# Peptides against a protein of PDB entry 6O8C: the designs that were tried, part 47

Target 1, 262 residues: chain A of PDB entry 6O8C
Amino acid sequence: VGLRYEKISLPKIHPRYDLDGDASMAKAVTGVVCYACRTASTLLLYQELMRKGVRWLVELVKDDYNETVHKKTEVVITLDFCIRNIEKTVKVYEKLMKVNLEAAELGEISDIHTKLLRLSSSQGTIESSLQDISSRLSPGGLLADTWAHQEGTHPRDRNVEKLQVLLNCITEIYYQFKKDKAERRLAYNEEQIHKFDKQKLYYHATKAMSHFSEECVRKYEAFKDKSEEWMRKMLHLRKQLLSLTNQCFDIEEEVSKYQDYT

## One batch from the design tools (peptide; aimed at target 1 P15 Y188 K198)

Design b2_p22_5_s4 (made by RFdiffusion4, then SolubleMPNN; from b2_p22_5, 14 letters changed)
Fold by OpenDDE base, seed 5:
Formats: structure tokens, C-alpha cells, sequence
Structure b2_p22_5_s4 (fold): chain B 262 residues (1-262), chain A 22 residues (1-22)
């Protein structure tokens, strides 16, 4: 579940000169941009934590893969050994049949041999599946974690710092507007400065909100979406590995039934 | 001051130009 944030919008900036209204508006703008700064910081932190989680999960799945490969290898060795032993037994019995041994025993051993060969053939499918998984986890594979480094926002982008600079400018104007309000009436020159500061406020606020929306929120959402998709795929992969492991155990169990004949 | 006002006007014009270009 991604971080919840409120959609923020700038208050309407009225073109009319109003010392009380302008101070109130500036206060509201300061609040909105302050929220944007804090939110951007939180979103960044979340992404950094998720990147750590992704790296951790990749290593975990690699370990699972290696364990599965090890188990598969063990089973292959055991199965091959069992097949060789059964083949030796078959050859002995075939020689004995020339001396009137019961055909029933040879038939049973031959059936076991056939079953073991079928199990051996299934190993090829397991191997191909493991190779597919390996390819997907490899660099450049479909489940590579390269996206985690490319997508989203990063500390190096300095988005929070950029927003903070704009917030500082806005806050300065807000404090001036509080003073202007306290004067109740400004001289002509001061009034003109106030009007220009209001335009500056608008510019800084718009820039802050655009930066927040386009560089922070949008990129975060893209990162979030990709992370969710990737996570689903990784979970599915783990299930596949578990399935392959279980298949190996099943084969091992079947082989164990025939070890008494070897 | 008149100088502060002039600076403010120049900056406002720059902002307006930037907004118009956006």
C-alpha cells in the first residue's frame, strides 16, 4: 500500500489589491507549499525504503533459486544412480532368463526401469524452468531491479531542497504581507511593491506546485505502479520455485521406493 | 524607495513574460 497524500491545490489568487485578503491568501499559499515540501520528503523516504526492500527481496529469491538448483542436482544424481543400478539388474536377469528364470520378476524390474526413465525425462522440464527463472533474474531480465534505480525520485534530484527554496521566498512575502496588513494603508510606492510581491508570490507558488506535481508526485506514482507490478511478479516467481522444489521432492520420494530393488 | 519599485517592476515584467511563455 502506497503512502496516502492529499491532493493539494493553490488557493485562488484574486487580482484585487486587498491587504487583508492578500495576507490571508499568502498564509494559505505558505501552508500549501509547506505541505508539498513535507509530502515530497515523505514520498522520497518511502521510495528509498522500498528500494532497500527490493534489494533484500532479490537476494532472498536468489537464495531460494540456489537452494532449488541444489536440490534438483541432488535428485538428478540420485535418480541417475538408481537408473544405473536397475539397468545392471535388468542385464543380470536377462542373462538368467536364458536359464529359465521366471518372467514375472523381470517384468517388474523392467517396469521400474521404464518409470525411472520417465522421471529422468521430467528433469529436463525442471531444468528448462530453472533456466527461465535464472534468465528473468539476471541483469537485463524481466525481473531485474534496475527499474528501482531509474524510476521515481532520488535524493540527488534535490526536489525537497528546490521546494524549500521556493517556500522560503513565499514565506518572506507572507511575512511582508502581514506587516502591510498591520499598516492598514500603504503609500503609493509601497502599494506598488506589494502588488509586485503578490505577482512574485504567484510565480513561486505556481512553480512549486508544478514541480511538486510533475517531478515529485508523478514520478512517485510511476515508481509505485512499477514496484507493485514487480512485486507481484516476484511473488509469482517464488511460487514457481516452490513448485519446482516440490517436484524435486516428489521425484526423490518415488526414487526412494525403488531403492530396495537396487 | 523609487529604486526598489523599479526593481520590482522589472522583476514583475520578467515574471509576466515567463508566465506568458509558459
Amino acid sequence: as target 1 above (262 residues)
Amino acid sequence: SAEERRRAEEEAERIEAALAAA
Scores: peptide ipSAE 0.024, ipTM 0.653, DockQ to the pose 0.146
OpenDDE base, seeds 1, 2, 3, 4: peptide ipSAE 0.005, 0.019, 0.006, 0.011; ipTM 0.352, 0.574, 0.355, 0.358; seeds 1, 3 fail the geometry check

Design b2_p22_6 (made by RFdiffusion4)
Pose (drawn by RFdiffusion4):
Formats: structure tokens, sequence, C-alpha cells
Structure b2_p22_6 (pose): chain A 256 residues (1-92, 99-262), chain P 22 residues (1-22)
């Protein structure tokens, strides 16, 4: 979804010299830039938080991986150990009652369990190579896409907002005077141009730098999330597959 | 002469505002 904010544009700046109109105009412009500036700050937060989160979530899946491989090895030393019971040089030269019967069906399941465990390790390694630092789930898009604190985009907007704010404040004063001396009138008319210049620059910067890069980051995160849930579903299927093996071995562990 | 130069300067500044902000 991303941040739901309203898109607010600069009002039309009428060219006449009008002390009342210019004051009202400057106030409206300052407001729009504040909204743009404040919104630009939240966009940066959502990115910075998203990146702290993707970093963390990846490490958590690594814990879910390590937890699973810790039980896969924990169970193999039971399969290979309980196979050493019913399938060693102890269990099974002509013989008819030497145990080749109904227990031979269990040694068959245990053989298929030990072998099926083989491809578990093959798939388990494949997800480790995706969770690895260079793998195809590495959060490389996270440090490339979108804006950063080092970009200083908020404080760049803030510098322009200050220019605009100082002018508005002066335009209030001018409105209060109802009439401007000669030189002051001219300075006021120049500051009106400066105000428009600063505002359009701040607005276009907000659009082409903050929002544009934010949306690019937003789409890259939706694409990376699909990969993530897809891997988490696979790792989970491998975890359950182990508890199954543990369950089907903990039955045959108790013999007579 | 100075009042004519000030009126010409005001007319130029109003023309600059119209050219810049239209």
Amino acid sequence: VGLRYEKISLPKIHPRYDLDGDASMAKAVTGVVCYACRTASTLLLYQELMRKGVRWLVELVKDDYNETVHKKTEVVITLDFCIRNIEKTVKVVNLEAAELGEISDIHTKLLRLSSSQGTIESSLQDISSRLSPGGLLADTWAHQEGTHPRDRNVEKLQVLLNCITEIYYQFKKDKAERRLAYNEEQIHKFDKQKLYYHATKAMSHFSEECVRKYEAFKDKSEEWMRKMLHLRKQLLSLTNQCFDIEEEVSKYQDYT
Amino acid sequence: EAEEEEEESREKSEEELEEFLD
C-alpha cells in the first residue's frame, strides 16, 4: 500500500502586484511546501524502517533454517543409529526364522526414510544459497533503490521552505502597510518571483526525487516479498517433513 | 525626469511580473 498522502500542488500565482493577494498567495504556497516537506520526511521513514525490517526478517528466516537443520541432523543420528539395530551385522547361510518377515517391512520404510532425507538436504542447501549474502534473496535492492538519509532530501527541501517562509512573513508585513514605498515595492515584486522560483523548485524536487525514488523502492519491495514468502513456504515444508520423520521414527524406536 | 524614470521602472517591473508568472 505505502503511505497514503494527498497530492497537493502549488496554487496559481497571479502576476498582478497586490499586497493582499500576494500575502494570501505566499501563505498558501508555504503551506503546500510544508506538506510536501513533511510528507517527504515520512517517505524516508517508511524506507528506512522497511530496510531495518527486511534486514531483520532475513536474519529470522536464517534462524528458522538453523533450527530446522539442527533437527535434521538430530534425527539422522537416530535413523542411522536405529538402522544400525535392525539392519546391522546383528539382525541378518540358510535361514527361515532369522528375522526376514514383518520387521523387514519397517527396515524398508527406514531405508526410504534415509534416502528421502537425502533430497531434503539438497533442497535445504538450495534455500541456504538464497539466504546467503550473495544469493538471489539478498537485500541488494534495499540499499540501491529509494532515498537515503545521506541524500539529505528533507533538509534540502527545508532550505527552500525557509526562503519561502521568510518571504511570506515579509509579505504579511507588507500587507499590513497597505502601501509600499517605491524601492520596497520593487523589492517585494522581486521577492514574489523568488518565492515562486523556490516553491516550484521544492515541489519538483519532491516529485522527481523523493516520490519517484520512493515508488521505485515500493515496487522492488513487493517483488522481493513474493520471493520471500515463496522461500518461507519451502523452508516450512522442509521443517514439517522433518517432524514427520521424527514422528515416524519415534514409533519404530520402541521395539521388542 | 526622475518622476518619468520611476514611472518607466514601475511599468517595466509590472511587465516582468506578467512575463515571468504567466

Design b2_p22_6_s1 (made by RFdiffusion4, then SolubleMPNN; from b2_p22_6, 7 letters changed)
Fold by OpenDDE base, seed 2:
Structure b2_p22_6_s1 (fold): chain B 262 residues (1-262), chain A 22 residues (1-22)
Amino acid sequence: as target 1 above (262 residues)
Amino acid sequence: EEEEEREEEEEELEEELEEFLS
């Protein structure tokens, strides 16, 4: 579940010189950009945590894979051993059949042999499935986690710091506008400075909002979407591994029934 | 009353900003 954030927009900036209005506007802008900074920080943290989670999940699934492979190998060895023993027994009984002895037992053993061969064929399918899973988990595979390092925002981008710088500039202007408001009237030079600062504030605010939307939010959303898709695929793969493991156990159990004949 | 509310909102914003900048 991704983080929820509110869509923010800059307040309308009136071009007219108005000390009260400008102070109020500056306050509102400060609030909006402050929210952007906090949100950007939170979104970054979320992504970093998700990256850790992705790495953890990859290792977990790799462990599951290795366990499944191990179990499969064990079953194959057991099954092959059983098949070889049954085949030897079949040969002995076939020789005895030439003298019309032990016909009933030969039939039973032959049926067991056929069943074991069928089980062996199913192991081929399991092997192919494991190979597919391995290929998907391999570097460059469909389930590679390279996207987690490429998508989204990173601490190295310094987005939060950039926004913070802009916020500081905006805040400084806001505080000045608060003082200007308290003076009620400014001298000509101070008025010109105020007008200039208002333009600066607009510039900084616009830059902050653009940066926030394009570099923070958009990239976060892309990261989120990819992470969700990848996560679903990984969970599905894990279920497949579990299924394969269970199939191995089923085969092992079936083989154990025939061990008395070997 | 409206002026007092505005002053309170301004103080709250200043406190939040100070916390964020610390």
Scores: peptide ipSAE 0.027, ipTM 0.621, DockQ to the pose 0.025
OpenDDE base, seeds 1, 3, 4, 5: peptide ipSAE 0.025, 0.026, 0.025, 0.024; ipTM 0.558, 0.620, 0.583, 0.556; seeds 4, 5 fail the geometry check

Design b2_p22_6_s2 (made by RFdiffusion4, then SolubleMPNN; from b2_p22_6, 10 letters changed)
Fold by OpenDDE base, seed 3:
Structure b2_p22_6_s2 (fold): chain B 262 residues (1-262), chain A 22 residues (1-22)
Amino acid sequence: as target 1 above (262 residues)
Amino acid sequence: DEEEKRKEEEEKLEKELEEFLS
C-alpha cells in the first residue's frame, strides 16, 4: 500500500501582457509547485520508511527461518533416535518369535517402524523446502532486497531541494508581479522586465513539473510497485515457513506416541 | 467581498509559503 497523491498540472499561461492576470497566474503556479515540493518530500519519506520496513521484514523472516531449521533439526534427531530404538526392538522380538512367543507384539512394533520410516521420508521434503527458501533469501536470491536501494528516490538525489530552488525563483517573481499589479501601469522598461520574468517563471515552472513527474513520481511508482510485489512474495514465504514449522511439530507429536516402545 | 477573499487567500498562501520555506 503506497501513498496517494493528486495529479497536478500547471495552470494555463496566457501570452498576453496582463498585470492582473499575470499576478493571478503566478500565484497559481506558485501553489502548484509548492504542492509538488511537499509531495516530493512526502514520497521520499515514505520510501525511506519502506526501506526500513523492508530491512526489518528480511531480518524477521530470517529469524523465522533459523527457528524453523532449528526445530527441524531437533525433530530429525529425535526421530532418528526413535527409529533406531524401534529397530532394536524389532530384532529382539524377531528372536523371540523363533521361540513362538509374542508374535502379536512383533506385528505392532513392525507397524510402528513402518510409520516412523514414513515420517522420516517426509523430512526430506521439508529439507528441500528449507533449502529453497534459503536460496531465495540469500544474497542475489529472488527475494533479495537490493531493489529497495536501487528503485525510487533517495535523499542523495536532492530532488526536494532542487524543486525548492525553483519554487523560490517562482515565488520571487510572483511577489514582483504582485507589486506590478499594484502599480496598475508600468513604464516601458518595467514592462519589458515583467515580460521577461514571465518567461522565466514559465521556464522554472515547467522545469519543476518535469522534474517532479519524471524524477519523483515515476520513480516512486516504480518503487511502490516493486515493493508490493516483493512484500507479497515475502509474506508467502513466511507462511511457507510457518507451514514447515507446523509439519515439524506434527512429526514430533507423532513420534512422541511411540516413545514408550523405545 | 471577492477582493477581500482574494486578499485572504493570498495571505494564507504567503503564510504557507513562509512556513514551508522556514
Scores: peptide ipSAE 0.025, ipTM 0.562, DockQ to the pose 0.024
OpenDDE base, seeds 1, 2, 4, 5: peptide ipSAE 0.020, 0.024, 0.024, 0.022; ipTM 0.492, 0.529, 0.520, 0.487; seed 4 fails the geometry check

Design b2_p22_6_s3 (made by RFdiffusion4, then SolubleMPNN; from b2_p22_6, 10 letters changed)
Fold by OpenDDE base, seed 2:
Parts: structure tokens; C-alpha cells; sequence
Structure b2_p22_6_s3 (fold): chain B 262 residues (1-262), chain A 22 residues (1-22)
């Protein structure tokens, strides 16, 4: 779930010269662009925090991976040791069978050996899965966090500052329009200046809204979508690691049942 | 017991992540 924000639009700008209307319009525009500035700042902050979270999650999953690998290695060592011991026992009993001794025990030990070999074969699958996970987490892998540095908006883009500059220009015009309104009537030269400023205000406002929409909101949404997708994949990966860990524990438990024969 | 605690912690973290994505 990303940040919620209001959809904003510029008020209608009438071409007619109207001191009261122009002041009101300018006030409204100022408010809208001000909101855009604040929203852009909030969206940027969110993304920066999410980037930190992404890095944290990567490290967490790497730790999980390493733990799983370690456990798998321990199980392999234990299993291999058990297999070797059983094989030695089988050889001894095979010799005894030549003189018709210990036939029942040989059968049992042989069955255990077969079961252990089956368990050993499953280790190959676990290893392959771990290798796959490692490749996915590696730089350039499918679960790399490079997108977090590329997608979205960044402080270096200076979006908030750019919007603030435009807001300052708009605000200045608004204050002038407020003064103009108070005068009730302007001289010819001042009226012309007012008209030109109105055009400037329109230009700045349009530029601000375009920048906000295209460079802030759109990129934020792309970042949000990408982050959600990535996090879902990471969740699945963690579940996979947990599953592999559980498989290792299951194998270890099975091996422990046969240690009495070694 | 320690191994079970690790499993539980991992499951807790997964749940938290799921809640975040919901």
C-alpha cells in the first residue's frame, strides 16, 4: 500500500480581465501548487524510506540464505557419515552371511542403507534450489534491488525545489493581484502589467502541474508498483528458503533414527 | 528449541511482509 494523495487540478482561468476574479483565481492556483509541492516532498520521502527498507530486506534474506546453506551442509555431513557407517556394517554382515549368520539383521541394515541413499539424493535437489536462489539474489539477478535506485524520484532530481520556485513565482503574482484588487481600478500601464502577470501565472501553474504529474506522481506510481512486485517475489523466496530449511530438519530427524545402527 | 524459535521468527517476518503488501 502506497501513500494516498488527492488528485489535483488547476482552477479554470478566465481570459477576461477581472481584478476580483484574478485575485481569487491566483489564490486557488497558489493553493493547488502548494499542495503539489508538499505532496511531492512526501512522495519523495516515502520512496527514500522504501529504498532503505529494500536494502534491509535484501540483507535479511541473505542472512536467511546463509543460515539455510549452513544447515544443509551440516545435514549432508551427518548423512554422509551415517551412510559410511552403515556401509561398513553391511560389509561385515555380508561376510557373516556366508556362514548363515545374522541374516535378519543384514536385511534390516540393507533397508536402512537404501533409505539413507534416498535421503541423500534429495540433498541434490536442495542444493540445486539453493544455487538457484543464490543466482537470483546475486548482482544482476532477477531479485536484485537495482530497480530501487533507478525507479521513482530521487533527491538529486530536485523536483520539490523546482516546484517551489514555480510556487514562489505564482505566490508573488497572487500577492500583487491581491493588491491590485484592493486598488479597485488600475491605470493603463498597471493594467497591462496585470494582464502579462496573469499569463505568467498561467504558464508557471501549467508547468508546475505538468512537472508534478509527469515527474513526481507517475514515477512514484511506477516505483510503487515495482516495489510491490519485488517484495512479493522476496516473500516467496523467503518461503522457499523456509521450506528448504524444514526439509533439512526432516532429513536430520530421519537420520537420527538410524544412528543406533552406526 | 532454538531451531524452532528461528522458524517462528522467520514465519513472523513473512507474515509482517504479507501484511505490508496487503
Amino acid sequence: as target 1 above (262 residues)
Amino acid sequence: EEEERRREERERLDKELEEFLS
Scores: peptide ipSAE 0.035, ipTM 0.727, DockQ to the pose 0.006
OpenDDE base, seeds 1, 3, 4, 5: peptide ipSAE 0.030, 0.030, 0.032, 0.033; ipTM 0.717, 0.719, 0.724, 0.737; seed 1 fails the geometry check

Design b2_p22_6_s4 (made by RFdiffusion4, then SolubleMPNN; from b2_p22_6, 10 letters changed)
Fold by OpenDDE base, seed 2:
Structure b2_p22_6_s4 (fold): chain B 262 residues (1-262), chain A 22 residues (1-22)
Amino acid sequence: as target 1 above (262 residues)
Amino acid sequence: MEEEERKEEEEKLNKELEEFLS
């Protein structure tokens, strides 16, 4: 679940010189850009936390993989041992039959042998599945977490700091406009400064909003989408591993039924 | 705040901005 944020836009800026209107406008702009700063910070934090979560999940899935491989190996060893023992028994009975001695258990043993071979064949499928999973988890694989380091915004981008600088500039102009408003009338030179400051405020505000939209929000959304997709795939893979583990247990249980014959 | 002080502060902030955006 991604963070919810409100879409923000700059208030309309009137070109006409108006001390009261300009002060009000500047206040509104300050508020909007302030919100952008806070939001950018929150979005960054979210992404950093998500990156930690991604790393954690990768390790967890790797552990699951290793456990599955271990269990599979155990079952293969047990199964192979049983097969070898049954084969020895079959050979003994075949020799007895050649001498026309009764071997009442030969049919049963042969059937067990056939069943064990079928179980052994199923292990091949499990092995292929594990290999596929391994390839997906490997560096450069489809489930690699490289995207987490590439997508989105990062502390090194210094987006929050950049926005904060712009906010500071805007805030200073706002404070000046409050003072100008209190004076009710400005001298010619002060009026010209006010007009220039208004242009600067517009410039800073526009730059802040563009930066916020293009460098913070857009990249965050891309990161969010990628993370959700990746997460779904990882969870599915984890379920697949659990399924494979259960299949190994099922085979082990089946083999245990024939231990008296081995 | 004196006008000169304000201008100096603005110049400082502008410089910082340019540094961040460079």
Scores: peptide ipSAE 0.020, ipTM 0.511, DockQ to the pose 0.041
OpenDDE base, seeds 1, 3, 4, 5: peptide ipSAE 0.019, 0.019, 0.018, 0.018; ipTM 0.512, 0.505, 0.508, 0.516; seed 5 fails the geometry check

Design b2_p22_7 (made by RFdiffusion4)
Pose (drawn by RFdiffusion4):
Structure b2_p22_7 (pose): chain A 256 residues (1-92, 99-262), chain P 22 residues (1-22)
Amino acid sequence: VGLRYEKISLPKIHPRYDLDGDASMAKAVTGVVCYACRTASTLLLYQELMRKGVRWLVELVKDDYNETVHKKTEVVITLDFCIRNIEKTVKVVNLEAAELGEISDIHTKLLRLSSSQGTIESSLQDISSRLSPGGLLADTWAHQEGTHPRDRNVEKLQVLLNCITEIYYQFKKDKAERRLAYNEEQIHKFDKQKLYYHATKAMSHFSEECVRKYEAFKDKSEEWMRKMLHLRKQLLSLTNQCFDIEEEVSKYQDYT
Amino acid sequence: EEEEEREEEEEEYEEEMEELLE
């Protein structure tokens, strides 16, 4: 979804010299830049938070991986150990009552369990190579896409907002005077140009740098999320597959 | 002279504001 904010544009700046109109215009412009400036700050927060989250979520899946491999090895030392019971040089030269019967069916399941465990390790390694630092789930898009604190985009907007704010304040004063001396009228008319210049620069900067990069980060994250949930589903299927093996071995562990 | 200079400045300002807003 991303941040739901309203897109607010600069009002039309009429060219006449009008002390009342210019004051009302400057106030409206300052307001739009504040909204743009404040919104630009929240976009940066959402990115910075998203990066802290993705980093953390990746490490958590690594814990879910290590937890699973810890039980896959924990169970193998039971399969290979309980196979050493019913399938060693102890269990099974002509013979008819030497145990080749109904227990041989369990030895068959345990052979298929030990072998099926083989491809578990093959799939388990494949997800480790995606969780690895250079793998195809590395959060490289996170540090490339979008804006950063080092970009100083908010403070750059803030510098322009200050120019605009100072002018608005002066335009209030001018409105209060209802008439401007000669030189002051001319300075006021130039500051009106400066105000428009600063505002359009701040607005276009907010559009082409903050929002454009934010959205690019937003789409990269939706794409990376699909990969993530797809891997988490697979790792989970491998975890359950182990508990199954633990369950089907904990039955045959108790014999007579 | 001063009223002519002020009319020339008002015309220059109107021209500069029209160019800027285009």

Design b2_p22_7_s1 (made by RFdiffusion4, then SolubleMPNN; from b2_p22_7, 7 letters changed)
Fold by OpenDDE base, seed 2:
Structure b2_p22_7_s1 (fold): chain B 262 residues (1-262), chain A 22 residues (1-22)
Amino acid sequence: as target 1 above (262 residues)
Amino acid sequence: EEEEERERLEEEFKEEAEKLLA
């Protein structure tokens, strides 16, 4: 589940010189950009936490993989041992058949041998599946976590700091506009400064909002989409591993039924 | 103290932004 945020936009800025209106406008702009700063920070934090989660999940799945491989290996060894023992027994009984002895037992043992060979063939499928999973988890594989380091926003981008600088500039102008408003009327020079500051305010605000939208929000959304897709695939892979493990247990159980013959 | 004041101010402005967006 991704972080929810509200889409923000700058208020309309009237070009006409108006001390009261300009102060109010500046206040509103300050508020909007402030929200952008905080939102950017929150979005960044979310992504950083998700990156940690991704790394954790990768390790978890790798552990699951190793356990599955271990179990598969154990079953293969056990199965091969049983097959070898049955084959020895078959040879003994075949010799006895030359004198018409133990025919019924030979048939039973031969059937067991056939069943064990079938189980052995299924191990090949499990092996191929494990190899596929390994390839997907390997560096450069389809489930590599390289995207987590590439997509989204990062602390090194300093987006929050950049926005904060702009916010500071905007805030200073806002406070000046409050003072200007309190004066009710400005001298010519101060009026010109006010007009110029209003242009600066607009510039800073526009820059802040563009940066927020293009460098923070857009990249966050891309990261979120990638993370969701990757997460689904990883969870599916984990389920696949569990399925393979269960198949190994099933084979082991089946083999155990024939241990009296080995 | 300056940081606290900044945080207070930011919170105030955030509230104002939220009001504008509501």
Scores: peptide ipSAE 0.027, ipTM 0.553, DockQ to the pose 0.026
OpenDDE base, seeds 1, 3, 4, 5: peptide ipSAE 0.020, 0.020, 0.017, 0.019; ipTM 0.574, 0.514, 0.494, 0.444; seed 5 fails the geometry check

Design b2_p22_7_s2 (made by RFdiffusion4, then SolubleMPNN; from b2_p22_7, 7 letters changed)
Fold by OpenDDE base, seed 2:
Structure b2_p22_7_s2 (fold): chain B 262 residues (1-262), chain A 22 residues (1-22)
Amino acid sequence: as target 1 above (262 residues)
Amino acid sequence: EEEERRRREEEEFQKEMEELLS
């Protein structure tokens, strides 16, 4: 779930010279761009925090992977040992049968051997699954976190600072328009300056809104979408690791039942 | 002449803003 923010738009700017209207308009523009600055800052902070979270999750999943690999290795060693012992026993009993000695347990031991071999075969599937997971987590893999460094906005982009500069310019004009309003009537030269400043205000505001929409909001949304997709995949991978771990424990438990024959 | 001056000032202003946002 991403951050919620209000959809903002610039107020209507009338071309007519009106000291009262221009002051009011400038005030509204100041408010909108101020909100954009704050929102951009918040969106940036969110992304930076998410990047930290992503890195943390990657390390966590890597640890889970390593633990699963370790457990799998232990099970393989145990299985191999049991299989070797059973095979030795089978050979002994087969020799006894050749000498017409009764081996009542030969059939049972043979069945156990078959079961152990089946369990051993399942290890190949587990290994393949682990290799797949490893490849996905590897640098350049499908679950690499490179997107977190590429997508979205970054402090180095200086979006907040750029917007703040524009806001400062807008605010300055707003304060001048307040003074102009208080004068009620301007001399010709001051009126021309006011008109020119109004054009500047419009330009600053338009640039601010464009920058906010295209460089802040759009990129944030792209980051958000990528993060959600990546997170779902990572959670699924963790579930897979858990499943593999459980399979290892199940095999270990089954092997333990045959310890009397080892 | 005044219109030309204003046009030049506006153009300079636009350039400054473009540089700022680059």
Scores: peptide ipSAE 0.026, ipTM 0.623, DockQ to the pose 0.068
OpenDDE base, seeds 1, 3, 4, 5: peptide ipSAE 0.024, 0.025, 0.024, 0.025; ipTM 0.633, 0.601, 0.643, 0.632; seed 4 fails the geometry check

Design b2_p22_7_s3 (made by RFdiffusion4, then SolubleMPNN; from b2_p22_7, 6 letters changed)
Fold by OpenDDE base, seed 1:
Structure b2_p22_7_s3 (fold): chain B 262 residues (1-262), chain A 22 residues (1-22)
Amino acid sequence: as target 1 above (262 residues)
Amino acid sequence: EEEERREEEEKEFEERDKELLE
């Protein structure tokens, strides 16, 4: 879930000299650029928090993976031990059958051996799945978090600071236009300065909005899209790990049924 | 009376400006 921001646009700047209108326009422009600056800061903060969250989630999933691997290893050891014991028992019974022991007991033990071998084969599939997950989580894997450091905006870009500089210039002109409005009429020279400042205001405002849209919003949206995609994949992987863990427990439970025969 | 009304309008405008900048 990404931060919702409102689409902002600059007010229409009327080319005609109007002290009241120019002051009102300058106020509106100041408000819009101020909003852009605050929004840029918020978007940056969100991304930084998300980067921390991504790193945390990666470590969590790695821990889950390690736990699953440990459980799998335990099951493999138990299963192998059980298989070895059953094989020894089969050999003993085969020797005893030469001395007229009932074939029914040997048949049952042989069936257990076959079942255990089938479980061992299933364990191989689990191992392959774990290796796949490990490869995806490894550096350079499909679930690597390198995108989190590459995509979006960063404090080092100084986007907020750049916008703040432009906002300061705009605000200064706005305060001057407020004074000009209070004078009701300007002398010719002051009128020319006012007109020039209006052009500067437009320039700064346009630059601010362009920077905001291209360097802040666009990059944020790219980061958001990547984060959503990555998060979906990570959640799916976590479900796979849980499934593998459950399979290990199921195998362990099945093996425990045959331990009485060893 | 007109000066007081102008000062009140200026104060309201300053307060609105502070609200926009805060």
Scores: peptide ipSAE 0.021, ipTM 0.528, DockQ to the pose 0.028
OpenDDE base, seeds 2, 3, 4, 5: peptide ipSAE 0.019, 0.018, 0.020, 0.020; ipTM 0.576, 0.599, 0.595, 0.605

Design b2_p22_7_s4 (made by RFdiffusion4, then SolubleMPNN; from b2_p22_7, 7 letters changed)
Fold by OpenDDE base, seed 3:
Structure b2_p22_7_s4 (fold): chain B 262 residues (1-262), chain A 22 residues (1-22)
Amino acid sequence: as target 1 above (262 residues)
Amino acid sequence: EEEEERREEEEKFEKEAKELLS
């Protein structure tokens, strides 16, 4: 799960003035920072897509919740109706028992009544579970998606653009170093410029790598970890909702067995 | 000894680079 990327490091930058070595080094640095730019862009895109996925999943789970609540409500109404009818029947039989000893039939109806009351009590547990789920999905709840907007990197951070600027500076120096190499020997002033540019290249490269590591990779990893944890919890929640729905169906089936007595 | 000297030169170069762009 998540994007795979390679760990990158800058090549060794030797302080010695060497036109051939400096050109080769600059080429390598350009390649590394270029990879960082592309990787940062890919990581950003992945996170944006994941954020969309998170929002979609929240909506899906809310729909599942509403469906479960609806089913629960239906079963409660049916069950309560059945209980009321059985209670009326019990009262009638109790009156009849005063006239005729129909003890066996009254016993069966009373047992049904007791079973229905037990089923009704289980609905209370389902209700409590649904309330818990609702609280978890609510704003500020444990399954809120606020983290998706806080964690990771965002387009507004302009990380890719910042890295691209540094890459452009490095690339310009690299092209100059290619020219310097072709000259084989530089005049004193040109040599000093080359040395300064080498220092600038080093600075830009290190800045790029630090920015990439701290502002792109680290934040991405934090986002990834949090997203995986959240996703597991959401999937578990969906399973819980399915379980509650199945419990409602089971209760409905049991109640249907007693509808003939009402 | 040569590796230590090279390391010191690299550190000096890094310092100079930071100072140049500060």
Scores: peptide ipSAE 0.067, ipTM 0.655, DockQ to the pose 0.209
OpenDDE base, seeds 1, 2, 4, 5: peptide ipSAE 0.026, 0.023, 0.061, 0.065; ipTM 0.653, 0.617, 0.657, 0.655

Design b2_p22_8 (made by RFdiffusion4)
Pose (drawn by RFdiffusion4):
Structure b2_p22_8 (pose): chain A 256 residues (1-92, 99-262), chain P 22 residues (1-22)
Amino acid sequence: VGLRYEKISLPKIHPRYDLDGDASMAKAVTGVVCYACRTASTLLLYQELMRKGVRWLVELVKDDYNETVHKKTEVVITLDFCIRNIEKTVKVVNLEAAELGEISDIHTKLLRLSSSQGTIESSLQDISSRLSPGGLLADTWAHQEGTHPRDRNVEKLQVLLNCITEIYYQFKKDKAERRLAYNEEQIHKFDKQKLYYHATKAMSHFSEECVRKYEAFKDKSEEWMRKMLHLRKQLLSLTNQCFDIEEEVSKYQDYT
Amino acid sequence: EEEEIEELKEKYEEWKEEMEEE
């Protein structure tokens, strides 16, 4: 979804010299830039938080991986150990009652369990190579896409907002005077241009740098999330597959 | 100072014409 904010544009700046109109215009412009500036700050927060989260979520899946491999090895030293019971040089030269019967069916399941465990390790390694630092789930898009604190985009907007704010405050004063001396009238008319220049620069900067990069980061995250849930589903299927093996071995562990 | 005020008037007239065209 991303941040739901309203897209607010600069009002039309009428060219006449009008102290009342210019004051009301400057106030409206300052307001739009504040909203743009404040919104630009939240966009940066959502990115910075998203990076902190992705980083953390990747490490958590690594814990879910390490937890699973810790049981896969924990169970193998039971399969290979309980196979050493019913399938060693102890269990099974002509013989008819030497145990080749109904226990041989369990030895068959335990062979298929030890072999099926083989491809568990093959798939388990494949996900480790995606969780690895250079793998195809590395959060490299996270440090490339979108804006950063080092970009100083908010304080760049803020510098322009200050120019615009100072002018608005002066335009209030001018409105209060109802009439401007000669030189002051001309300075006021120039500041009106400066105000428009600063505002359009701040607005276009908010559009082409903050929002454009933010949306690019937003789409990269949605694409990376699909990969993440797809890997988490697979790792989970491998975890359940182990508890199954633990379950089907903990039955045959108790013999007579 | 008078040359500056003349330049500011020229800049404002040019800018006002550009804004009326928009």

